# Peptides against a protein of PDB entry 3B8E, part 61

Target 1, 230 residues: chain A of PDB entry 3B8E
Amino acid sequence: PFLIFIIANIPLPLGTVTILCIDLGTDMVPAISLAYEQAESDIMKRQPRNPKTDKLVNEQLISMAYGQIGMIQALGGFFTYFVILAENGFLPIHLLGLRVNWDDRWINDVEDSYGQQWTYEQRKIVEFTCHTPFFVTIVVVQWADLVICKTRRNSVFQQGMKNKILIFGLFEETALAAFLSYCPGMGVALRMYPLKPTWWFCAFPYSLLIFVYDEVRKLIIRRRPGGWVE

## One batch from the design tools (peptide; aimed at target 1 E172 A178)

Design b2_p28_3_s1 (made by RFdiffusion4, then SolubleMPNN; from b2_p28_3, 22 letters changed)
Fold by OpenDDE base, seed 1:
Structure b2_p28_3_s1 (fold): chain B 230 residues (1-230), chain A 28 residues (1-28)
Amino acid sequence: as target 1 above (230 residues)
Amino acid sequence: KELEELVKKLEERSKKLLEEIKEILEKL
């Protein structure tokens, strides 16, 4: 997310506090939940032919999968960001290179895509209004990520939601997202303005995409054991 | 203990990331 912010010189899509809330609040419990997850019975039954090489291959595959999921999460967040700004009159193309003027407190006449002038205060409200939805989008996408990370090979439908820690993680991140989005004072304290309930749904297509992607991946692995997708 | 170590690692990583972000933001 931050790399796109730098490269595109767009207004800040998520604040540092939001990033911290993602990294510490939403990723920690999931990571713990995965650590306590019952190893997939099919993975454990495979005696590693070569413990060193098979472990390395598995670590690389996990790293690649997490990298891909992280990219989809970022895309989901940016999608929500662009939708919010577009609803406020800032089309994506207009945001390119706008950051310098956006962050300048002395410029109170930044025009949107429709010629409406925005004061610094108004711009910052809109910016901070994007932080919360971006965070919530990441949380909603992480629901799918957590559920799919539970298994490498088995479908979620086959293994089910038996991990209580995973369920707790999903609840915790959702509760945190709701707290940060709707608790009074979060706009001042964390620069996270209240979120319209409709914005929770902006992430759902991406969550579904991750879910479908992983189910397809797992289906391929099941049909072709030892393939490059494994 | 493993949980505490993981939390500590995550905190350190988050702090480092925040510092990097702050440095980049200050340069921009």
Scores: peptide ipSAE 0.006, ipTM 0.246, DockQ to the pose 0.033
OpenDDE base, seeds 2, 3, 4, 5: peptide ipSAE 0.000, 0.006, 0.000, 0.000; ipTM 0.228, 0.225, 0.212, 0.218; seeds 3, 4 fail the geometry check

Design b2_p28_3_s2 (made by RFdiffusion4, then SolubleMPNN; from b2_p28_3, 23 letters changed)
Fold by OpenDDE base, seed 3:
Structure b2_p28_3_s2 (fold): chain B 230 residues (1-230), chain A 28 residues (1-28)
Amino acid sequence: as target 1 above (230 residues)
Amino acid sequence: EELEKLVEELKERAEKLLKEIKEILEKL
């Protein structure tokens, strides 16, 4: 999100505060819960990792986490962002290069795509209205990420949902997201304005896409060990 | 330094919120 904000000079899609809420709030407990996951049924059929040659974090893991899954997450968040701004009169093409004027407190006549003028305060309300749905979109996608990270090769249906700490993590991150979205004062404290409940469903296709994609990937790995997908 | 201070304040707030939510979920 922040890279596109800099490169495209668009209004800030996800605030620094909301990013910290993701990294320190909603993602930490779920990530720790994976340490308590049961071993895959085939783990003893694998050779032990050589600590001298085999990196714990390899290019494949980085490609999966940041290149594939992270891209789908970003697309989901930006889709939500562009829809909200379009509903408020700012079409995606009009946002390109708008950041400089958008963030200038002395410019109170920034025009939208329909020629309506927006004050600095009105623009900031719209910006902060985007932060909460973007945040919630990431949380909903993280449900799929957490579930797919339970196993490297086995299907989630083979592994099951026996990790109570992981289940707790899913509820915790969801409850945190709901609290940050709807608790009075969060608009002032975190610049996260209340979310319409319907926006929670906007992320579901992306969460489902991640889940289906990873299950298909794992199916390919099981059928063709040592392939380029592994 | 201001960024570090902001990060630390946000971390403390996030930890407090997490604790409160955990307590609510444990009661549910």
Scores: peptide ipSAE 0.008, ipTM 0.259, DockQ to the pose 0.044
OpenDDE base, seeds 1, 2, 4, 5: peptide ipSAE 0.008, 0.000, 0.000, 0.000; ipTM 0.237, 0.189, 0.198, 0.199

Design b2_p28_3_s3 (made by RFdiffusion4, then SolubleMPNN; from b2_p28_3, 24 letters changed)
Fold by OpenDDE base, seed 1:
Structure b2_p28_3_s3 (fold): chain B 230 residues (1-230), chain A 28 residues (1-28)
Amino acid sequence: as target 1 above (230 residues)
Amino acid sequence: DEIEKLVEELQERAKKRLEEIKEILEKL
């Protein structure tokens, strides 16, 4: 996500506090949940665990989670960011290169895509209004990520939601997202302004995309064991 | 022990990412 921010010179879509909330609040419980996840029935049928293969397996799961899934999460967050800014008069094309003027406190006449002038305070409110939905988008996409990371080969429908820690993680992330989004004072304390409930749904297509992607991946693995997709 | 190690590894990764982000933000 930060690479796009730097390359495009757009206003900051995700604040440092929001990043901390993601990394410490939302990623930790999932990681713990994965550690407690029971091995897939097909993996358990393989003879005694070679510690090297089990480490390799965790590294592959983590690499997938932070690689491809992380990119989809970032795309979802940026999509939500662009939607919110567009709703406030800033079209994506207008945001390119705008950061320098956006962050300048002395410039109070930054124009949106429709010629409306925005004060520094107004711009920062809109920026901070994007931070919360970006975070929420990541959380919603992480729902799919958590569910898919539970298994390597089995469909979620086959494995089921048996891990209580995983379920707890999903609720905790959701509760944290709701708390940060709607608790009074979060705008001042964390620069996370309240979001419209409708903005939660901006993430759902990406959550579904991850889910479908992983189910297709798993389907391929089941049909072609030992393929490049493992 | 394995869970603690995994949590530590994730915390270290998160810390590293945060530091990278901080460095990027400080350069900005």
Scores: peptide ipSAE 0.009, ipTM 0.220, DockQ to the pose 0.032
OpenDDE base, seeds 2, 3, 4, 5: peptide ipSAE 0.000, 0.000, 0.000, 0.000; ipTM 0.206, 0.180, 0.209, 0.194; seed 3 fails the geometry check

Design b2_p28_3_s4 (made by RFdiffusion4, then SolubleMPNN; from b2_p28_3, 23 letters changed)
Fold by OpenDDE base, seed 4:
Structure b2_p28_3_s4 (fold): chain B 230 residues (1-230), chain A 28 residues (1-28)
Amino acid sequence: as target 1 above (230 residues)
Amino acid sequence: SELEELVEKLKKRAEELKEEIKRRLEEL
């Protein structure tokens, strides 16, 4: 998010404190859960025929999967950001290069895509309105990520959700998202304004995309053992 | 900003800790 903020010179989609809450609060328990599940999966799986090549292949697969899932996750967050700004009159094309004027407190007549003028205070309200749904979108996409990372070769439907640590991680992440989104004072403390419940559903298409992507990947791996996708 | 550098450092440390926890759990 921050890299795109710098490169595209768009208004800040996600606050620094919110980014810290994702990295330290929401990602840590899921990471521990995935580590336990990988350990459990590796214990339950047959000994690798070639431990060196199979470890390297697994590490490459995991790295590629995490990289691709991370990109889809970022796209989901940015989609939510652009939808909210568009609903407030700022189309995505108009946001490109707008940062300089957006962050200038002395400019009180920044025009939206429809010619409406926005004061600095009004712009900051809209900016902070984007922080919470961006965060929630990341959390909802992480639900899909956590579920798909459970299995390397088997479908989610075959292995089921047996990991209690995973379920706990999902609950903790969701509870944190709800707390940050709806607790009074978070708008002042974290620049996270309250979220309409409807925005929780904006991430679902991206969660579905991640599930479809992972199931297709796993299907390819199952049909072409030893292929470049392994 | 100093805050951005701090966030980046904290992110890096969190990721390092995540990887270390993952490695230790894989060794288990």
Scores: peptide ipSAE 0.006, ipTM 0.241, DockQ to the pose 0.021
OpenDDE base, seeds 1, 2, 3, 5: peptide ipSAE 0.006, 0.000, 0.006, 0.000; ipTM 0.260, 0.240, 0.227, 0.227

Design b2_p28_4 (made by RFdiffusion4)
Pose (drawn by RFdiffusion4):
Structure b2_p28_4 (pose): chain A 230 residues (1-230), chain P 28 residues (1-28)
Amino acid sequence: as target 1 above (230 residues)
Amino acid sequence: VTNVVVVVLVVVSVVLVVAVVVLFVSNL
C-alpha cells in the first residue's frame, strides 16, 4: 500500500493508523491461538534439532510467506481498493496522480466534481472507505491464512480443524473487524462503514486462492519425499 | 482452564456478532 503509492503515485490504499489494526489488534488472537495447535506427528521420534541449521525463522519461511502468500494476499486487498472506488468514480486505468487537499473542489475525474467537503470526501471514498476495506480484505484472507498456517505437512483434513480457540478465534477476529468498521463512531480514529452488501466479499474471491494453493503443495510435499523445488 | 477460555471466547464472539448485526440493522 505504501510501496505502490510511490511507484504509480495513486491514492494511499492503506493508512498507517490503519496498519496498527492487524498487529496489536486483529491478527493478535489468531496467532496466539495458533500455539494451542497440537502435534502433527510422533516427534519424540527424531534426533534433536541441530541449532546450527534448522532455525526457527527459516528463510524458506520467508519465501513461503513474505513472497508468496503475502502476494496473493497482496493482490486481493490491492483489488478491493479499486472496486471500492469504481462504484464512486474510480479510474480503472486512470487516477494515477496526486490529490491535494487545499485544492478544495477544483478537480475531479472520470465524469465528476470532487473536492471541499467532498474533499473530506475526495479523501473519504478512501479514508473512511478504501482503507477500511483494504482492511477487512486483509482479515478476509487471514482466514485461509490462519487455516493453512496450521500445519506444514498435513491437510486441513488429515488434521481436523478443531483448534477450539482458533476456530473460535476466527469469529473473535472477524467480529472485531466489523464491530470496528461499523463502530457507532469510532470512525474518527479509524474509518467508516463499508457497505455490508459487497464491500466485504470482494476480497473473499482471493482467500479461496490462498487456501487450495498451500493445500495442494503439501501434497506435492507428501506425494514426493524430499520434494523438489517446493 | 482451556475450556473456560474457549467458553469466554465463544461468549465474546457471540456478543460481538450480535452487536455487529444490531449495528448493521440500525444503519438500515

Design b2_p28_4_s1 (made by RFdiffusion4, then SolubleMPNN; from b2_p28_4, 23 letters changed)
Fold by OpenDDE base, seed 3:
Structure b2_p28_4_s1 (fold): chain B 230 residues (1-230), chain A 28 residues (1-28)
Amino acid sequence: as target 1 above (230 residues)
Amino acid sequence: KLEELVEELKKKAEELLKKVEELLRELE
């Protein structure tokens, strides 16, 4: 998501702190899950699978799975961002290359797609209005990831521990999203304005898309064990 | 192993923070 922001030179769609929370949250859950899998493998006295090759393959598979999910999350966030800006008069095509003028405090007459002039303060308000829905969209998409992980045919013990960690991680992210969205002063501190409840529903189509994508992926893996999609 | 994992996570978090700060500086 951040690469698209840099390449397209669009107004900042997501605050830096929220990006960090997402990246940290997304990296922590896999890392903790891998640590527990290693601890379980050591406890179970299973013959040493070649720990270098199996760790590398598992890390690559996890990295690819999370990379794909991360891209879908980013697309969902950007969709929400473009919808909000379009509702405020900025069409997606008009946002391309606008960042330089958008962030210039001395330009108080930036025109939207309809010729309306926006002051610097007004532009920053609409930018910060996008940050919260973008973050919430990612959190709602991560709920689908929890459901996906629950449906994986891992050992009952591995599923139990991974499920608790995932539930805890998603609870923390949801609590953080609620705190950032509704706590007084977050607009000043984190540049996140309060979210209208209706925007929570904008993420549901993407959560459904991820769920369908993973079910299709699982079906392909089940039908072609050892295929390239693993 | 948990302590090592926490340390690795902290290092990754710090690296991510630095990247984000660098990106923010480029945007400001």
Scores: peptide ipSAE 0.010, ipTM 0.256, DockQ to the pose 0.036
OpenDDE base, seeds 1, 2, 4, 5: peptide ipSAE 0.000, 0.012, 0.000, 0.006; ipTM 0.233, 0.287, 0.176, 0.262; seeds 2, 5 fail the geometry check

Design b2_p28_4_s2 (made by RFdiffusion4, then SolubleMPNN; from b2_p28_4, 23 letters changed)
Fold by OpenDDE base, seed 1:
Structure b2_p28_4_s2 (fold): chain B 230 residues (1-230), chain A 28 residues (1-28)
Amino acid sequence: as target 1 above (230 residues)
Amino acid sequence: ELEKLVEELEKRAKELLEEVKRLLEELE
């Protein structure tokens, strides 16, 4: 997300606080939960032919999968960002290169896509209004991510939700998201303005996409054991 | 039980928030 911010010179889609909340609040507990996840029986029973090479290949495949999921998460966040800004009169194309003027407090007449002028204060409010939804979007997408990370091969429908720690992690990140989104003073304290409840649903297509992606991946693995998708 | 869980989660969320605030203050 930060790289796109720099490259596209768009208004900041998520603040440092939001990033920290993601890293510490949403990733830590899930990571711990995964450490206590029951080992996938088929993976553990599979004796590697060559422990060194097969482990490395598996680690690479896992890394690639997580990279892809992370990309989908980022896309989900940016989608929400662009939707919010579009609803406020800033179309995506108009945002390109706008950062310099956007962040200049001495410019109080930045025009949106429809010619409406925005003061610095108004711009910062709408910017900070994007931070919370971006965070929430990441959380919602992480629901799917956490669920699918339980197994490499088995479908979520087959494995089920047995890990209580994982379930706790899902609730914790959701509660954190709700707290940051709706607790009074968060706009001032964390630059996270209140979120309309409807914005929670903006991430759902991406959560579904990740879920479908993983289920398809797992289906392919089940049908073709030892394939490159594993 | 659900209310208690929510309260506990809120408490933890607040604690995490305070940690984040401290970290931010250190970074600023």
Scores: peptide ipSAE 0.005, ipTM 0.295, DockQ to the pose 0.061
OpenDDE base, seeds 2, 3, 4, 5: peptide ipSAE 0.000, 0.000, 0.006, 0.005; ipTM 0.259, 0.244, 0.225, 0.203; seeds 2, 4, 5 fail the geometry check

Design b2_p28_4_s3 (made by RFdiffusion4, then SolubleMPNN; from b2_p28_4, 23 letters changed)
Fold by OpenDDE base, seed 3:
Structure b2_p28_4_s3 (fold): chain B 230 residues (1-230), chain A 28 residues (1-28)
Amino acid sequence: as target 1 above (230 residues)
Amino acid sequence: ELEELVEELKKRSEELLKLVKERLEELE
């Protein structure tokens, strides 16, 4: 998200504090849950024949999987961001290069795609309105990611939701998202305005996409052990 | 200890969800 903000010079889609909350709050518990589950799975698996090469391959596979999931999360967040701005009169093409004028406090007549003039305060309200749904979109996509990461090779349906730490992580992320979205004062403290419930559903197609993608990937791995997808 | 913590957090999460639902109903 931050890289696209710099490259495209668009209005800031997600605040730095909110990004920090994602990195420290939402990613930490999932990472711990995955570490425990990996340790449990490694105890059940026979010792790797070559611990150095097998660890390296496993680390690379994990890093690639997280990288791909991170890209899908970012795409989901940006989709939500562009939809909200478009609903407020700013088409995606118009946002390119707009950051300089958008952040200038002395320019109170920034025009949207329809010729409507926006004051600095109005622009900042719209910007902050985007932060919450962007964050929520990431959290909803992370639900799918957590469920997917629970199983390396087996379907989620085969292993079940027995990992209490994973379930805890899902509830913690959801509780954090609800707190940041609806707690009084968060609009001032974190620049996250309250989210309409309808925006929670905007992320579900992306979560479903990730789930389907991973199930297909796992199916391919199961059918072709030793293929390039591993 | 971890199981107790998970149960407590589950309870708190359910309470928070209830509060959020109530607030949403007030906004509608």
Scores: peptide ipSAE 0.008, ipTM 0.241, DockQ to the pose 0.437
OpenDDE base, seeds 1, 2, 4, 5: peptide ipSAE 0.000, 0.000, 0.000, 0.000; ipTM 0.214, 0.218, 0.196, 0.218; seed 1 fails the geometry check

Design b2_p28_4_s4 (made by RFdiffusion4, then SolubleMPNN; from b2_p28_4, 23 letters changed)
Fold by OpenDDE base, seed 2:
Structure b2_p28_4_s4 (fold): chain B 230 residues (1-230), chain A 28 residues (1-28)
Amino acid sequence: as target 1 above (230 residues)
Amino acid sequence: KLEELVEELKKRAEELLEEVEKRIEELL
């Protein structure tokens, strides 16, 4: 997320504290749950081959899973960010290179895509308004991603929701997201303004798309083992 | 092959992130 902010010179989509809350708060329990479930699934599916190669394959699988999840989460968050800013008059193209003027406290006449002038305070309010739904979008996307990552090759429907740790992780993430979004003082402490309940649903089409995409991907891998999709 | 490419891109992105974080920490 932060790299795209620097490269595109867009207004900050996700605060540093929010990033830390994601990395330390939301990702740990899902990570542990995936590690346990991968270990269990690998134990169930593989005859004990060479322990060194199996460990390396497991580490590679974990790394791939985390990376794909992280990229998908970032894309979901950025989607929500661009939707909110577009709703407030800032089209994505207009945001490119805007950071310098956006963060300048002395510029109180930054124009949106429709010629509306925004004060520094107003810009920071809309920026901080993006932080909470970005975070919530990541959590909602993680619901799909965790369910997806539960199975490497099998459909989620075949393996079912048997991992209690995964379910617990999903509830913990959701509870944390609700706490950070609605607890009084989070706007001041974490620069996370209260989230309108409607924004929880903004991620759902994206989560569904990812779910469908991964099920299709897994279906293709099952039909064409060793294909370019692997 | 696509997974390998994605993993390589991810690794490069993570390395860039770590470098950026390190530079931020050095500035901070």
Scores: peptide ipSAE 0.012, ipTM 0.272, DockQ to the pose 0.021
OpenDDE base, seeds 1, 3, 4, 5: peptide ipSAE 0.000, 0.000, 0.000, 0.000; ipTM 0.245, 0.234, 0.244, 0.189; seeds 3, 4 fail the geometry check

Design b2_p28_5 (made by RFdiffusion4)
Pose (drawn by RFdiffusion4):
Structure b2_p28_5 (pose): chain A 230 residues (1-230), chain P 28 residues (1-28)
Amino acid sequence: as target 1 above (230 residues)
Amino acid sequence: SSSFHFFFFFFFLILFIISFFFIIYFLF
């Protein structure tokens, strides 16, 4: 959101105060719950881990996330940001350009008249909007995320999805999102109500991508002992 | 529209409370 905000100088898809809603807020309970997760095999049947090699935060870890599911999770939220505008004057292939504030009216685009009070709006189909969606879009995929980061070898099936806390940590999250996106007014610090009709589901298309993917490979992992590149 | 907003606000609050008490129950 901040990166592409510079390369193609488009409107800020995600705010800073908006980011401190994934960390010390929404994803919180989910990860804590990840811990209550149980065994995945008879571990008391394997030499002790050699602290010289198999680190905790391996780098394959980074690959399988920071550059793989952080991306297909990236596109999903970097999509909703678009159709959050298209239904307001989004430039499917346009827009790529600054948007002053002291401008106050003077300019708009794709057949419109944006500015002053609609400048609080020219930055409101984004502020109290686009951001907040690019937010619920995050959590949206954090589901298939939270359900895939529950094994590194077994399918959600071969390991029943019964992490009581986590399952009942999901609503525990999703709810925070909406109870926060429709907060009777805590929209001052955060953003405004994203149209329940669609503004939510739009990110859900991608979550199904995440899931099946890591769900597949795991097979490639199992159907292949010392699985190749994966 | 304001009723829908309140509805969804309280609907998600109910879900939150239910989930929070399910967690307390499962911890104990």

Design b2_p28_5_s1 (made by RFdiffusion4, then SolubleMPNN; from b2_p28_5, 26 letters changed)
Fold by OpenDDE base, seed 4:
Structure b2_p28_5_s1 (fold): chain B 230 residues (1-230), chain A 28 residues (1-28)
Amino acid sequence: as target 1 above (230 residues)
Amino acid sequence: EEEERKKIYEEAKKKLEKAREEIKKALE
């Protein structure tokens, strides 16, 4: 998000504190949950392979999968950001290069895509209104990520939800998101203004996309053992 | 200072809501 902010010169979609909350609050528990995950049933059934080469290949494949999922997560977040700004009169194309004027407190007549003038205070409210939904979108997408990361080959439906730490992680992330989104003072302290509950559902298509992507990937792995997607 | 800030934000929010309504009407 911050890189896109710099490159595209758009209003900042996510605050630094929120980024830290993602890194420390949402990513840590999943990482721990994976460490305590029971060996996948299919892993135990795999034929012995060269431990040195196969570990490296597996790590690369896992990293690639996480990279792809991370990209989908980012797209989901930015989608939510652009939707909110569009609903407030700022179309995505208009946001390009707008950062300089957006952040200038002396300019109180920044025009939106429809010619409406926005004061600095109004712009900052819109900006901070985007922070919370962006964060929530990431959290909701991470639900799917957490669930799919439990298995490499088996479907989630086959493996089941056995890792209590993973389940705890889902609740912890959700609770954190709810706290940051709706607790009084978060708008001032963290630049995260409250959002409508409906925005929680904005990420669902992306969560579904990730889930479908992973299930398809796993299906391919099951049908083509030793394939490039494994 | 906090009260003044709160007032500014509340006023800005009202203006924002009005703008949203106008945009919504324009898009209908």
Scores: peptide ipSAE 0.021, ipTM 0.408, DockQ to the pose 0.021
OpenDDE base, seeds 1, 2, 3, 5: peptide ipSAE 0.019, 0.000, 0.019, 0.000; ipTM 0.431, 0.171, 0.439, 0.224; seeds 2, 5 fail the geometry check

Design b2_p28_5_s2 (made by RFdiffusion4, then SolubleMPNN; from b2_p28_5, 25 letters changed)
Fold by OpenDDE base, seed 5:
Structure b2_p28_5_s2 (fold): chain B 230 residues (1-230), chain A 28 residues (1-28)
Amino acid sequence: as target 1 above (230 residues)
Amino acid sequence: EEREREEIYREALELLEKAREEREKALA
């Protein structure tokens, strides 16, 4: 989010504190879940290979997979951001380069895509309106990420949801999202607002996309062991 | 819900403005 904010010069969709909450509250659980990943059914059927080379390859492949998932996650968040701003009169194209005028408190006549003028306060209200749903979108997308973390090659449908850490992670991140979205004072503390329940569903297509992507990836790995997609 | 949101945003904006003023004073 921060990198796109710098590159596109758009209003910041997510506060730094919220980013920290994501890192500590949601991103750590997948990492822990990977440490307790259940042994894959095919590992026991394989003969020992070169442990040094195989470890290096595996680390690179995991890094690439999570990088791709992270990109899809970011796209989901920004989709929600752009939808909210579009509903308030700011089309995505109009937001490009708008940051300078957006953040200037002395400019009270920033025009939206329809020629409506927005005061500084009004702009900040709509900016803060984006924070909670952006965060929630990330959390919903991370549901898929947590589920796929259980296996590297096997389908989630093959191993099931037996990893208690993953199950706990799903509830924990959801509870955190609900707390940050609906607890009084979060608007002041984190520049969030009470989220309409409808916005939880906005991220579901992207969560599904990540899930499908990973299942396809794993399918390719199973069919082509040692391929470039592993 | 809308009234509560507006109140929260108003308070948040006031805090933001105070923080900016303090920053400006510190840089002067």
Scores: peptide ipSAE 0.019, ipTM 0.459, DockQ to the pose 0.022
OpenDDE base, seeds 1, 2, 3, 4: peptide ipSAE 0.018, 0.000, 0.017, 0.000; ipTM 0.473, 0.232, 0.458, 0.212; seed 3 fails the geometry check

Design b2_p28_5_s3 (made by RFdiffusion4, then SolubleMPNN; from b2_p28_5, 25 letters changed)
Fold by OpenDDE base, seed 1:
Structure b2_p28_5_s3 (fold): chain B 230 residues (1-230), chain A 28 residues (1-28)
Amino acid sequence: as target 1 above (230 residues)
Amino acid sequence: LEEERKKIYEEALKKLEEARKKIKEALE
């Protein structure tokens, strides 16, 4: 997220505090949960165990956990960011290079995509309005991502939710998201303004998409072992 | 300071809502 912010020079989509909340509050428990995840039944059926194969499986799981999840989460967050700003009159293309003027307190006539002028205060409100939804979106996407990373080949329905740490992590991050979104004073203290409940659902289509994609992928893997989709 | 911030926020929010309304009306 930060790299895109710097490269694209867009208004800040995610505050420092929000980033810290993600890193410390949402990513840590899931990462730990993956370390304790039970091996898939299909992997366990491989007799005798090939150390090279087992290492490759672990490396793949780690790569998914730290690389793929982070990327998907960022994409989900940015999706929500762009949706919110678009609903407020700022189309994605208009946001490119806007940061300098956006952050200038003395410029009170920044125009949106429709010619509406925005004061500094208004801009900061809409910016901070993006922080919480970005966080919430990451949480919602993470629900799917964590479940996806739990298995390589087996469907979620086949593997089940057996990892108690993972389940705990899902509840924790959801509770944190709710707390940050709706607790009084969070807007002032953390620059995370309250969300309309409808914004919780903004990421659901995206989360569902990746979930369905993964299930289809896994289905293909099950039908065609050793294929390129692995 | 907190009360002042709250007031500023509320005023800004009101102005933002008015702007959103104008945008919506312009898009209809």
Scores: peptide ipSAE 0.024, ipTM 0.494, DockQ to the pose 0.020
OpenDDE base, seeds 2, 3, 4, 5: peptide ipSAE 0.019, 0.050, 0.018, 0.022; ipTM 0.403, 0.627, 0.448, 0.458; seeds 2, 3 fail the geometry check

